Peptides against a protein of PDB entry 5ZK1. Designs and how they scored, part 19

Target 1, 52 residues: chain A of PDB entry 5ZK1
Amino acid sequence: KREVRLMKNREAARECRRKKKEYVKCLENRVAVLENQNKTLIEELKALKDLY
Target 2, 52 residues: chain A of PDB entry 5ZK1 as posed
Amino acid sequence: KREVRLMKNREAARESRRKKKEYVKCLENRVAVLENQNKTLIEELKALKDLY

## One batch from the design tools (peptide; aimed at target 1 L41 E44 A47)

Design b2_p24_2_s2 (made by RFdiffusion4, then SolubleMPNN; from b2_p24_2, 9 letters changed; failed a check: too like the target's own chain)
Amino acid sequence: SLEELLANQLKTLIEELKALKELE

Design b2_p24_2_s3 (made by RFdiffusion4, then SolubleMPNN; from b2_p24_2, 10 letters changed; failed a check: too like the target's own chain)
Amino acid sequence: DLAEKLANQLKTLIEELKALEALK

Design b2_p24_2_s4 (made by RFdiffusion4, then SolubleMPNN; from b2_p24_2, 9 letters changed; failed a check: too like the target's own chain)
Amino acid sequence: DLEKKLANQNKTLIEELKALEELK

Design b2_p24_3 (made by RFdiffusion4; failed a check: a repeat of another design)
Pose (drawn by RFdiffusion4):
Parts: structure tokens; C-alpha cells; sequence
Structure b2_p24_3 (pose): chain A 52 residues (1-52), chain P 24 residues (1-24)
């Protein structure tokens, strides 16, 4: 039974790594989206201030 | 001309608000 106990752990480590890389990628993607949103909002603020 | 500029600004801000709500 110990052999399977180790097998399931080995399999679980793969999925854990997959979820870890995927998660990091998600974070980075969210960073890029927030960077674009921020640039767009700042530019619109500049445009509305220049409107006065 | 000022009305057209405000319409374009309003459209851009509404689209960015939708993008930020979809981000959640």
C-alpha cells in the first residue's frame, strides 16, 4: 500500500506544478491588463483636464 | 465640437468601466 501511497503523491506533484505555473501566468496577465487600463485612464484624465 | 469631444470621452470611460467590471 505504501507504493501506491507514493504514486498518488507523485501524480499530485505534477498537477500542483501545473496549477502553480498557470497561476503565475494568470497573475502576470492580470498585471498587463491593469497596466493598460491604468495608462488609458490616466490619458483620459489628462484629456479631461485639458478640456477646461 | 465640445459636445463631440465629451461624447467620445464618455464612450471611452464607459468601455474602460466595463473592462474593469469584467476583470472581477
Amino acid sequence: as target 2 above (52 residues)
Amino acid sequence: NRVAVLENQNKTLIEELKALKDLY

Design b2_p24_3_s1 (made by RFdiffusion4, then SolubleMPNN; from b2_p24_3, 9 letters changed; failed a check: too like the target's own chain)
Amino acid sequence: SLAELLANQLKTLIEELKALKKLE

Design b2_p24_3_s2 (made by RFdiffusion4, then SolubleMPNN; from b2_p24_3, 8 letters changed; failed a check: too like the target's own chain)
Amino acid sequence: SLEEKLANQNKTLIEELKALKELK

Design b2_p24_3_s3 (made by RFdiffusion4, then SolubleMPNN; from b2_p24_3, 8 letters changed; failed a check: too like the target's own chain)
Amino acid sequence: DLEELLANQNKTLIEELKALKELK

Design b2_p24_3_s4 (made by RFdiffusion4, then SolubleMPNN; from b2_p24_3, 9 letters changed; failed a check: too like the target's own chain)
Amino acid sequence: SIEELLANQLKTLIEELKALKELK

Design b2_p24_4 (made by RFdiffusion4)
Pose (drawn by RFdiffusion4):
Structure b2_p24_4 (pose): chain A 52 residues (1-52), chain P 24 residues (1-24)
Amino acid sequence: as target 2 above (52 residues)
Amino acid sequence: EELEEHLEKIKEELEKLKELLEEL
């Protein structure tokens, strides 16, 4: 039973790594989206201020 | 018209930000 005990752990480590890389990618993507949103909002603020 | 255009752009970006924060 120990052999399977180790086999399930080995399989689980793969999925854990997949979720880890995927999560990091997600985080980077969320950063890029937030950067674009920030740049757009700042530019619109500049435009509205120049409107006065 | 210029004020409406800038406010529409800000609104679109704020709606995208809300959707992104709901994914957390």

Design b2_p24_4_s1 (made by RFdiffusion4, then SolubleMPNN; from b2_p24_4, 13 letters changed; failed a check: too like the target's own chain)
Amino acid sequence: DKKKKILEVIEEELKALEELLSKL

Design b2_p24_4_s2 (made by RFdiffusion4, then SolubleMPNN; from b2_p24_4, 12 letters changed; failed a check: too like the target's own chain)
Amino acid sequence: SKKEEILKKIEEELKALEKLLSLL

Design b2_p24_4_s3 (made by RFdiffusion4, then SolubleMPNN; from b2_p24_4, 12 letters changed; failed a check: too like the target's own chain)
Amino acid sequence: SKLAEILKKIEEVLKALEELLKKL

Design b2_p24_4_s4 (made by RFdiffusion4, then SolubleMPNN; from b2_p24_4, 13 letters changed; failed a check: too like the target's own chain)
Amino acid sequence: DKKKEILEVIEKELKALEELLALL

Design b2_p24_5 (made by RFdiffusion4)
Pose (drawn by RFdiffusion4):
Structure b2_p24_5 (pose): chain A 52 residues (1-52), chain P 24 residues (1-24)
Amino acid sequence: as target 2 above (52 residues)
Amino acid sequence: ELEEVKEHLEKVKEELEEVKELLE
């Protein structure tokens, strides 16, 4: 039973790593999105301020 | 001037909707 006990752990480590890397990719993607949104909003603020 | 203000506010609205969706 200990052999399977170790086998399930080995398998679980793979999925854990997959979820880790996927999560980091996600975070980076969120960062890029937030950077683009921020540049767009700042530019629009500049345009509305120049409107006055 | 009112058309230009409307276009800028539409862009701001679109960006804020995207920010809301990203945070959900």

Design b2_p24_5_s1 (made by RFdiffusion4, then SolubleMPNN; from b2_p24_5, 15 letters changed; failed a check: too like the target's own chain)
Amino acid sequence: MEELKKNILETLIEELKALKKLEA

Design b2_p24_5_s2 (made by RFdiffusion4, then SolubleMPNN; from b2_p24_5, 14 letters changed; failed a check: too like the target's own chain)
Amino acid sequence: LEEKKKNILETIIEELKALKKLEE

Design b2_p24_5_s3 (made by RFdiffusion4, then SolubleMPNN; from b2_p24_5, 14 letters changed; failed a check: too like the target's own chain)
Amino acid sequence: MEEKKKNILETLIEELKALKELEA

Design b2_p24_5_s4 (made by RFdiffusion4, then SolubleMPNN; from b2_p24_5, 13 letters changed; failed a check: too like the target's own chain)
Amino acid sequence: KEKEKKNILETLIEELKALKELEE

Design b2_p24_6 (made by RFdiffusion4; failed a check: too like the target's own chain)
Pose (drawn by RFdiffusion4):
Structure b2_p24_6 (pose): chain A 52 residues (1-52), chain P 24 residues (1-24)
Amino acid sequence: as target 2 above (52 residues)
Amino acid sequence: EEEEELQEKIEELKEEREKLEELL
């Protein structure tokens, strides 16, 4: 039973790594999106201030 | 969801600014 006990752990480590890299990709993607949104909002604020 | 709502609001702000510039 111990051999399977180790086999399930080995399999679980793969999925864990997959979720880890995927999660990091996700975080980077979110950062890029937030950077684009921030640049767009700032530019619009500049434009509205220049409107006065 | 919050990032999508922020993007919609940024687009609405840009449209309303363009309208104000047309009126001026």

Design b2_p24_6_s1 (made by RFdiffusion4, then SolubleMPNN; from b2_p24_6, 13 letters changed; failed a check: too like the target's own chain)
Amino acid sequence: NELLELQENINKTKEELLKKLKEL

Design b2_p24_6_s2 (made by RFdiffusion4, then SolubleMPNN; from b2_p24_6, 12 letters changed; failed a check: too like the target's own chain)
Amino acid sequence: DELLKLQENINKTKEELLKLLEEL

Design b2_p24_6_s3 (made by RFdiffusion4, then SolubleMPNN; from b2_p24_6, 12 letters changed; failed a check: too like the target's own chain)
Amino acid sequence: DELLKLLENINKLKEEELKLLKLL

Design b2_p24_6_s4 (made by RFdiffusion4, then SolubleMPNN; from b2_p24_6, 11 letters changed; failed a check: too like the target's own chain)
Amino acid sequence: EELLKLQENINKTKEELLKLLEEL

Design b2_p24_7 (made by RFdiffusion4; failed a check: a repeat of another design)
Pose (drawn by RFdiffusion4):
Structure b2_p24_7 (pose): chain A 52 residues (1-52), chain P 24 residues (1-24)
Amino acid sequence: as target 2 above (52 residues)
Amino acid sequence: NRVAVLENQNKTLIEELKALKDLY
């Protein structure tokens, strides 16, 4: 029974690593989206201020 | 000219609001 106890753990470590990397990629992606949104909003603010 | 500029500004801000709501 201990052998399977270790086998399930080995398998679980793979999925854990997959979810880790995937999560990191997600975080980065979210950073890039937020950076583009921020640049666009700042530019529009500049344009509306220049409108006065 | 001012109306056209405000229309473009409104369109850009509405698209960015939709993009920020989709981010959630």

Design b2_p24_7_s1 (made by RFdiffusion4, then SolubleMPNN; from b2_p24_7, 9 letters changed; failed a check: too like the target's own chain)
Amino acid sequence: DIEKLLANQLKTLIEELKALKELE

Design b2_p24_7_s2 (made by RFdiffusion4, then SolubleMPNN; from b2_p24_7, 8 letters changed; failed a check: too like the target's own chain)
Amino acid sequence: SLKEKLANQNKTLIEELKALKELL

Design b2_p24_7_s3 (made by RFdiffusion4, then SolubleMPNN; from b2_p24_7, 9 letters changed; failed a check: too like the target's own chain)
Amino acid sequence: SLEELLKNQLKTLIEELKALKELK

Design b2_p24_7_s4 (made by RFdiffusion4, then SolubleMPNN; from b2_p24_7, 8 letters changed; failed a check: too like the target's own chain)
Amino acid sequence: SLEEKLANQNKTLIEELKALKELE

Design b2_p24_8 (made by RFdiffusion4; failed a check: too like the target's own chain)
Pose (drawn by RFdiffusion4):
Structure b2_p24_8 (pose): chain A 52 residues (1-52), chain P 24 residues (1-24)
Amino acid sequence: as target 2 above (52 residues)
Amino acid sequence: EELIEENEKLIEELEKLLEELEKE
């Protein structure tokens, strides 16, 4: 039973790594989206201030 | 995710507002 005990752990480590990398990529993607949104909002604020 | 959705809405609202004010 110990051999399977180790086999399930080995399999679980793969999925864990997959979720880890995927999660990091998700974070980076979110950072890029937030950077673009910030640039756009700042530019629009500059335009509205210039409107006065 | 909520912040991203809120920012998208805010950007749309500000663009519309800027267009309306430029027309006036």

Design b2_p24_8_s1 (made by RFdiffusion4, then SolubleMPNN; from b2_p24_8, 15 letters changed; failed a check: too like the target's own chain)
Amino acid sequence: DAELENRNKTIIELLKALKDLLKK

Design b2_p24_8_s2 (made by RFdiffusion4, then SolubleMPNN; from b2_p24_8, 15 letters changed; failed a check: too like the target's own chain)
Amino acid sequence: DAELENQNKTIIELLKALKDLLKK

Design b2_p24_8_s3 (made by RFdiffusion4, then SolubleMPNN; from b2_p24_8, 14 letters changed; failed a check: too like the target's own chain)
Amino acid sequence: DEELENQNKTIIEELKALKDLLKE

Design b2_p24_8_s4 (made by RFdiffusion4, then SolubleMPNN; from b2_p24_8, 17 letters changed; failed a check: too like the target's own chain)
Amino acid sequence: DAELENRNKTIIEELKALKDLLEK

## One batch from the design tools (peptide; aimed at target 1 Y23)

Design b2_p25_1 (made by RFdiffusion4; failed a check: the pose's geometry)
Pose (drawn by RFdiffusion4):
Structure b2_p25_1 (pose): chain A 52 residues (1-52), chain P 25 residues (1-25)
Amino acid sequence: as target 2 above (52 residues)
Amino acid sequence: RVAVLENQIKTNEEELKAVKDELEE
């Protein structure tokens, strides 16, 4: 029974790593999106201030 | 419109910081 106890753990470590890397990719993607949104919002603010 | 846009920039910058802090951790 111990051998399977170790086998399930080995299998679980793979999925854990997959979810870890995927999560990091997700964070980084969210950072790039937020940078783009921020640049666009700032540029619009500059345009509206110049409008006065 | 300017005040609303400034609130949106603030909220976006706070969220960007929180996502970067999480990425660093």

Design b2_p25_1_s1 (made by RFdiffusion4, then SolubleMPNN; from b2_p25_1, 14 letters changed; failed a check: the pose's geometry)
Amino acid sequence: KIEELEEQLAKTLEELKKVKEELKK

Design b2_p25_1_s2 (made by RFdiffusion4, then SolubleMPNN; from b2_p25_1, 13 letters changed; failed a check: the pose's geometry)
Amino acid sequence: KIEELEKRIAVVENELKKVKEELEA

Design b2_p25_1_s3 (made by RFdiffusion4, then SolubleMPNN; from b2_p25_1, 15 letters changed; failed a check: the pose's geometry)
Amino acid sequence: KIEELEKRIAETQEELEKVKAELAA

Design b2_p25_1_s4 (made by RFdiffusion4, then SolubleMPNN; from b2_p25_1, 13 letters changed; failed a check: the pose's geometry)
Amino acid sequence: KIKELEERIAKVEEELKKVKEELKA

Design b2_p25_2 (made by RFdiffusion4)
Pose (drawn by RFdiffusion4):
Structure b2_p25_2 (pose): chain A 52 residues (1-52), chain P 25 residues (1-25)
Amino acid sequence: as target 2 above (52 residues)
Amino acid sequence: EEEEELEKEIEENEELIEELEELIE
């Protein structure tokens, strides 16, 4: 039973790594989105201030 | 030894993902 006990752990490590890399990618993507949103909002604020 | 290493690796990954979830929120 210990062999399977180790086999399930080996399999679980793979999925864990997959979720890890995926999650990092998700974070980076979120960063890029937030950067673009921030640039757009700042530019619009500059335009509205220039409107006065 | 191999089983203990694998459990530690899985645990570290889970803790890291939880921290990353907080950063994304």

Design b2_p25_2_s1 (made by RFdiffusion4, then SolubleMPNN; from b2_p25_2, 16 letters changed; failed a check: too like the target's own chain)
Amino acid sequence: VELMKLREAIRESEREIKELKKQME

Design b2_p25_2_s2 (made by RFdiffusion4, then SolubleMPNN; from b2_p25_2, 16 letters changed; failed a check: too like the target's own chain)
Amino acid sequence: VELMKNREAIRESEEEIKEIEKQIA

Design b2_p25_2_s3 (made by RFdiffusion4, then SolubleMPNN; from b2_p25_2, 15 letters changed; failed a check: too like the target's own chain)
Amino acid sequence: KELMKNREAIRESEEEIKEGEKLIA

Design b2_p25_2_s4 (made by RFdiffusion4, then SolubleMPNN; from b2_p25_2, 15 letters changed; failed a check: too like the target's own chain)
Amino acid sequence: VELMKLREAIRESEEEIKEIEKQIA

Design b2_p25_3 (made by RFdiffusion4)
Pose (drawn by RFdiffusion4):
Structure b2_p25_3 (pose): chain A 52 residues (1-52), chain P 25 residues (1-25)
Amino acid sequence: as target 2 above (52 residues)
Amino acid sequence: ELEELEKELEELEKELETLEKEIEE
């Protein structure tokens, strides 16, 4: 029973790593989205201030 | 939201570390 006890753990470590990399990539993607949104909002604020 | 994302990443790292230690033992 111990052998399977270790087998399930080995299998679980793979999925854990997959979720870890995927999560990091998700975080980077979110950063890039937030950077673009920020640049666009700032530019629009500059345009509205110049409007006065 | 940032604190929740940092905690989720830490939980994933701790889970992986625990599995690696159980495999090594």

Design b2_p25_3_s1 (made by RFdiffusion4, then SolubleMPNN; from b2_p25_3, 11 letters changed)
Fold by OpenDDE base, seed 1:
Structure b2_p25_3_s1 (fold): chain B 52 residues (1-52), chain A 25 residues (1-25)
Amino acid sequence: as target 1 above (52 residues)
Amino acid sequence: ELEKQRKELEEIERKLKELEEEIKK
């Protein structure tokens, strides 16, 4: 039936959007970790350059 | 090491921006 095909397509589109949102959240967490690591390393490099 | 982490960060930020634009469509 046409209705069952449209329902399955809507379910597949909802699941695709859910997976994309979960992947975005994983990338945002990875960005926040790398930004903090980069900030710490820049501050350490600055402190070392201010000593010599 | 720091330059490698900057490149990895820029690649992740690009992918994040592309996916956010796709979710808004």
Scores: peptide ipSAE 0.072, ipTM 0.659, DockQ to the pose 0.081
OpenDDE base, seeds 2, 3, 4, 5: peptide ipSAE 0.040, 0.050, 0.052, 0.057; ipTM 0.526, 0.538, 0.602, 0.624

Design b2_p25_3_s2 (made by RFdiffusion4, then SolubleMPNN; from b2_p25_3, 13 letters changed)
Fold by OpenDDE base, seed 4:
Structure b2_p25_3_s2 (fold): chain B 52 residues (1-52), chain A 25 residues (1-25)
Amino acid sequence: as target 1 above (52 residues)
Amino acid sequence: ELKKDLEELEEIERKLKELEEEIKK
């Protein structure tokens, strides 16, 4: 039935949008963690370089 | 960690393809 296909498509589209939002949020969190780690490592390397 | 992000992306791409195939029918 056309109506059942349209309902399933609406559900699949909602789930795709949900997963895309979760994936983007995961990437944003990972970028923020990596940027913070990189900043810390650069600061540690500078502090080490200032000792020599 | 990166492997999970890739698996999630591949699942989104599969669902996008399924939706595009349903729109073409």
Scores: peptide ipSAE 0.055, ipTM 0.472, DockQ to the pose 0.556
OpenDDE base, seeds 1, 2, 3, 5: peptide ipSAE 0.049, 0.020, 0.031, 0.019; ipTM 0.476, 0.359, 0.437, 0.409

Design b2_p25_3_s3 (made by RFdiffusion4, then SolubleMPNN; from b2_p25_3, 13 letters changed)
Fold by OpenDDE base, seed 2:
Structure b2_p25_3_s3 (fold): chain B 52 residues (1-52), chain A 25 residues (1-25)
Amino acid sequence: as target 1 above (52 residues)
Amino acid sequence: ELKKLEEELREIERKLKELEEKIAA
């Protein structure tokens, strides 16, 4: 009984670390997309302000 | 057009900050 509980806890801890790593990677990818979009919008805003 | 682009920029900056805070936690 104790060994089965320790095995399940180790599996749950591995799965928790895997899910956290996948979540962080998803956020990092979304940050990189938003930073590029922000840069593009700032450049477009500057170009529009220079025309008026 | 300009006001729309300024609003889109503000929304992106807000989402960027929210995601950075979630990565730092």
Scores: peptide ipSAE 0.025, ipTM 0.499, DockQ to the pose 0.036
OpenDDE base, seeds 1, 3, 4, 5: peptide ipSAE 0.024, 0.023, 0.025, 0.024; ipTM 0.439, 0.405, 0.424, 0.430

Design b2_p25_3_s4 (made by RFdiffusion4, then SolubleMPNN; from b2_p25_3, 14 letters changed)
Fold by OpenDDE base, seed 1:
Structure b2_p25_3_s4 (fold): chain B 52 residues (1-52), chain A 25 residues (1-25)
Amino acid sequence: as target 1 above (52 residues)
Amino acid sequence: KLKEDLEKLEEIERKLKELEEKIAE
């Protein structure tokens, strides 16, 4: 009984670390996309302001 | 300029879709 609980806990801890790494990578990619979008929108807004 | 901005928008849309697919897993 104790060994099975320790095995399940080690498996759950491995899965938690895997999911956390995937989640951080997803957030890093989302930040990079939003930073690029904001840069593009700021450049477009500057170009539009330079026409008036 | 306008073509490069369209290519950048298409690349952003592709990356957004790939992120939405990864959040749904």
Scores: peptide ipSAE 0.025, ipTM 0.397, DockQ to the pose 0.028
OpenDDE base, seeds 2, 3, 4, 5: peptide ipSAE 0.020, 0.017, 0.016, 0.021; ipTM 0.313, 0.404, 0.394, 0.458; seed 2 fails the geometry check

Design b2_p25_4 (made by RFdiffusion4)
Pose (drawn by RFdiffusion4):
Structure b2_p25_4 (pose): chain A 52 residues (1-52), chain P 25 residues (1-25)
Amino acid sequence: as target 2 above (52 residues)
Amino acid sequence: EHEELEEEHEEFEEEHEEFEEEHEE
């Protein structure tokens, strides 16, 4: 029973790593999106201020 | 747009807590 006890753990470590890398990629993607949104909003604020 | 960013931030915190719980297990 201990052998399977270790086998399930080995298998679980793979999925854990997959979710970890995936999560990090997700975070980075969210960063890039937030950078683009921020640049667009700032540019629009500059344009509206110049409008006055 | 500000309220949408607050909602996305709250979703992020929930997803982060779920990831930490899964990692601890």

Design b2_p25_4_s1 (made by RFdiffusion4, then SolubleMPNN; from b2_p25_4, 15 letters changed)
Fold by OpenDDE base, seed 2:
Structure b2_p25_4_s1 (fold): chain B 52 residues (1-52), chain A 25 residues (1-25)
Amino acid sequence: as target 1 above (52 residues)
Amino acid sequence: LLKKLEEEKKKLEEELKKLEEELKK
């Protein structure tokens, strides 16, 4: 019984570290997409303002 | 690290929203 509890705790700790790494990667990808969209919108706004 | 990326994501989402509102005007 003790060994099974220690095994389950080690598995839960591995899964917690995996989920944290995946969540950070998801945020980094979302930041990169938003930075590219922001750059495009700034360029479009600039092009519109340069016409008037 | 995690808190900084969440704060950066929130700032960029707020800035994109302002720019999209300016383009609709």
Scores: peptide ipSAE 0.022, ipTM 0.458, DockQ to the pose 0.034
OpenDDE base, seeds 1, 3, 4, 5: peptide ipSAE 0.021, 0.022, 0.021, 0.022; ipTM 0.507, 0.452, 0.500, 0.496

Design b2_p25_4_s2 (made by RFdiffusion4, then SolubleMPNN; from b2_p25_4, 15 letters changed)
Fold by OpenDDE base, seed 4:
Structure b2_p25_4_s2 (fold): chain B 52 residues (1-52), chain A 25 residues (1-25)
Amino acid sequence: as target 1 above (52 residues)
Amino acid sequence: LEALLEKEKKELERELKELEEELAK
């Protein structure tokens, strides 16, 4: 029936939007962690360079 | 990124196939 297909497509579209939102959040968290790690490594490299 | 887009593509392909199988009934 047409109504069942429209319901399933609406559910699929909700699930796709959910997964996309979760993926973007995972990327944002990964970027924040990598930016903090890179900042720390740059500060450590600067501190080592200031010792030599 | 590519592996998630490929997973999403495979999921959409499965959902499309299920809808086509229901259209054929």
Scores: peptide ipSAE 0.042, ipTM 0.576, DockQ to the pose 0.056
OpenDDE base, seeds 1, 2, 3, 5: peptide ipSAE 0.032, 0.020, 0.030, 0.031; ipTM 0.510, 0.415, 0.515, 0.497

Design b2_p25_4_s3 (made by RFdiffusion4, then SolubleMPNN; from b2_p25_4, 14 letters changed; failed a check: too like the target's own chain)
Amino acid sequence: LLELLKEELKELEKELEELEKELKK

Design b2_p25_4_s4 (made by RFdiffusion4, then SolubleMPNN; from b2_p25_4, 15 letters changed)
Fold by OpenDDE base, seed 1:
Structure b2_p25_4_s4 (fold): chain B 52 residues (1-52), chain A 25 residues (1-25)
Amino acid sequence: as target 1 above (52 residues)
Amino acid sequence: LLKLLEEELKKLEEELKKLEEELKK
């Protein structure tokens, strides 16, 4: 009985670490995309303001 | 045109801030 509970807890902890790593990687990729989009929009806004 | 880009920039800044706050948890 104890060994089966320890095995299930070890498996659950591995799955939680896997899911956390995948989620963090998804957020990091989304941040990098938004930062690049923001830079482009700031440059476009600046170019349009420098025409007036 | 300018107002649309300012609104899009503001949305992306708000999204970026939320994602950075989630990364810090």
Scores: peptide ipSAE 0.070, ipTM 0.602, DockQ to the pose 0.112
OpenDDE base, seeds 2, 3, 4, 5: peptide ipSAE 0.044, 0.039, 0.062, 0.062; ipTM 0.555, 0.556, 0.594, 0.591

Design b2_p25_5 (made by RFdiffusion4)
Pose (drawn by RFdiffusion4):
Structure b2_p25_5 (pose): chain A 52 residues (1-52), chain P 25 residues (1-25)
Amino acid sequence: as target 2 above (52 residues)
Amino acid sequence: EEELEELEEEMEELEELEEELEEIE
């Protein structure tokens, strides 16, 4: 039973790594989105201030 | 088992970073 005990762990490590890399890619994507949103909002604030 | 424990710790750290991003948003 120990052999399977180790086999399930080996399999689980793969999925864990997959979720890890996927999660990091998710974080980075969120960064990029937030950078673009921030640049657009700042530019619009500049335009509205220039409107006065 | 050791690799899975390390991966779990790293996932927890990554979740903390996600919370920081949510606060910044």

Design b2_p25_5_s1 (made by RFdiffusion4, then SolubleMPNN; from b2_p25_5, 11 letters changed; failed a check: too like the target's own chain)
Amino acid sequence: EEELRELRREKKELEKELEKLDELE

Design b2_p25_5_s2 (made by RFdiffusion4, then SolubleMPNN; from b2_p25_5, 10 letters changed; failed a check: too like the target's own chain)
Amino acid sequence: EEELRELRREKKELEKREEELDKLE

Design b2_p25_5_s3 (made by RFdiffusion4, then SolubleMPNN; from b2_p25_5, 9 letters changed; failed a check: too like the target's own chain)
Amino acid sequence: EEELRELRREKKELEKREEELEKLE

Design b2_p25_5_s4 (made by RFdiffusion4, then SolubleMPNN; from b2_p25_5, 11 letters changed; failed a check: too like the target's own chain)
Amino acid sequence: EEELRELRREKKELEKKLEELDALE

Design b2_p25_6 (made by RFdiffusion4; failed a check: too like the target's own chain)
Pose (drawn by RFdiffusion4):
Structure b2_p25_6 (pose): chain A 52 residues (1-52), chain P 25 residues (1-25)
Amino acid sequence: as target 2 above (52 residues)
Amino acid sequence: NRVAVLENQNKTLIEELKAVKDLYE
C-alpha cells in the first residue's frame, strides 16, 4: 500500500506544479491588464484636466 | 464629476495592482 501511497503523491506534485505555473501566469496577465487600464485612466484624466 | 469618478477608479486600480504585485512576490 505504501507504493501507491507514494504514487498518488508523485501524481499530485505534477498537478500542483501545473496549478503553480498557471497561477503565476494569471498574476502576470492581471498585472499587464492593470497597467494598461492605469495608463488609459491617467491619460483620460489628463485630457479632462486640459479641458478646463 | 467625471474627473472624480476617474480619480476613484485610478486609486482603486493602483491598490489592486499593488496587491497583485505583492502576491506575486

Design b2_p25_6_s1 (made by RFdiffusion4, then SolubleMPNN; from b2_p25_6, 13 letters changed; failed a check: too like the target's own chain)
Amino acid sequence: SRIEELEKRLAELIEELKKVKEELE

Design b2_p25_6_s2 (made by RFdiffusion4, then SolubleMPNN; from b2_p25_6, 13 letters changed; failed a check: too like the target's own chain)
Amino acid sequence: SRIEELENRLAELIEELKKVKEELK

Design b2_p25_6_s3 (made by RFdiffusion4, then SolubleMPNN; from b2_p25_6, 11 letters changed; failed a check: too like the target's own chain)
Amino acid sequence: SRVKELENRLAKLIEELKKVKEELE

Design b2_p25_6_s4 (made by RFdiffusion4, then SolubleMPNN; from b2_p25_6, 16 letters changed)
Fold by OpenDDE base, seed 1:
Structure b2_p25_6_s4 (fold): chain B 52 residues (1-52), chain A 25 residues (1-25)
Amino acid sequence: as target 1 above (52 residues)
Amino acid sequence: SKVEELEKRLAETLEELKKVKEELS
């Protein structure tokens, strides 16, 4: 009985760490895309303002 | 105007970037 409870706890902790790592990686990728889009939009806005 | 369209898109991307950075904190 004790060993089965310890095994289930270890499995739950592994799954929690896996889900957290996947979520953080998704957010990091979204940040990188948004920062690149933002940079491009600022450069386009600057180029349009420099024509006036 | 094209400037107003880009300013709107910039505001949208900045707001999304803030939300995602808050979720990482």
Scores: peptide ipSAE 0.093, ipTM 0.652, DockQ to the pose 0.871
OpenDDE base, seeds 2, 3, 4, 5: peptide ipSAE 0.053, 0.030, 0.031, 0.035; ipTM 0.605, 0.538, 0.530, 0.558

Design b2_p25_7 (made by RFdiffusion4; failed a check: too like the target's own chain)
Pose (drawn by RFdiffusion4):
Structure b2_p25_7 (pose): chain A 52 residues (1-52), chain P 25 residues (1-25)
Amino acid sequence: as target 2 above (52 residues)
Amino acid sequence: KLEELEEENKELEEKIEELEEENEE
């Protein structure tokens, strides 16, 4: 039973790594989105201030 | 070790779903 005990662990490590890299990709993507949103909002604020 | 890895993966799945939903907003 120990052999399977180790086999399930080996399999689990793969999925864990997949979820880890996927999560990191998600974080980076979120960063890029937040950067674009921030640039757009700042530009609009500059335009509205220039409106006065 | 297997249980720990399953819990970590479940947590990561939830966080990935939240990040994907936030990116759609």

Design b2_p25_7_s1 (made by RFdiffusion4, then SolubleMPNN; from b2_p25_7, 17 letters changed; failed a check: too like the target's own chain)
Amino acid sequence: KTREAARESRRLKKEIVKLLEEIKK

Design b2_p25_7_s2 (made by RFdiffusion4, then SolubleMPNN; from b2_p25_7, 17 letters changed; failed a check: too like the target's own chain)
Amino acid sequence: KNREAARESRRKKKEIEKLLEEIKK

Design b2_p25_7_s3 (made by RFdiffusion4, then SolubleMPNN; from b2_p25_7, 18 letters changed; failed a check: too like the target's own chain)
Amino acid sequence: KVREAARESRRKKKEIVKLLKEIKE

Design b2_p25_7_s4 (made by RFdiffusion4, then SolubleMPNN; from b2_p25_7, 16 letters changed; failed a check: too like the target's own chain)
Amino acid sequence: KNRELARESRRKKKEIVKLLEEIKE

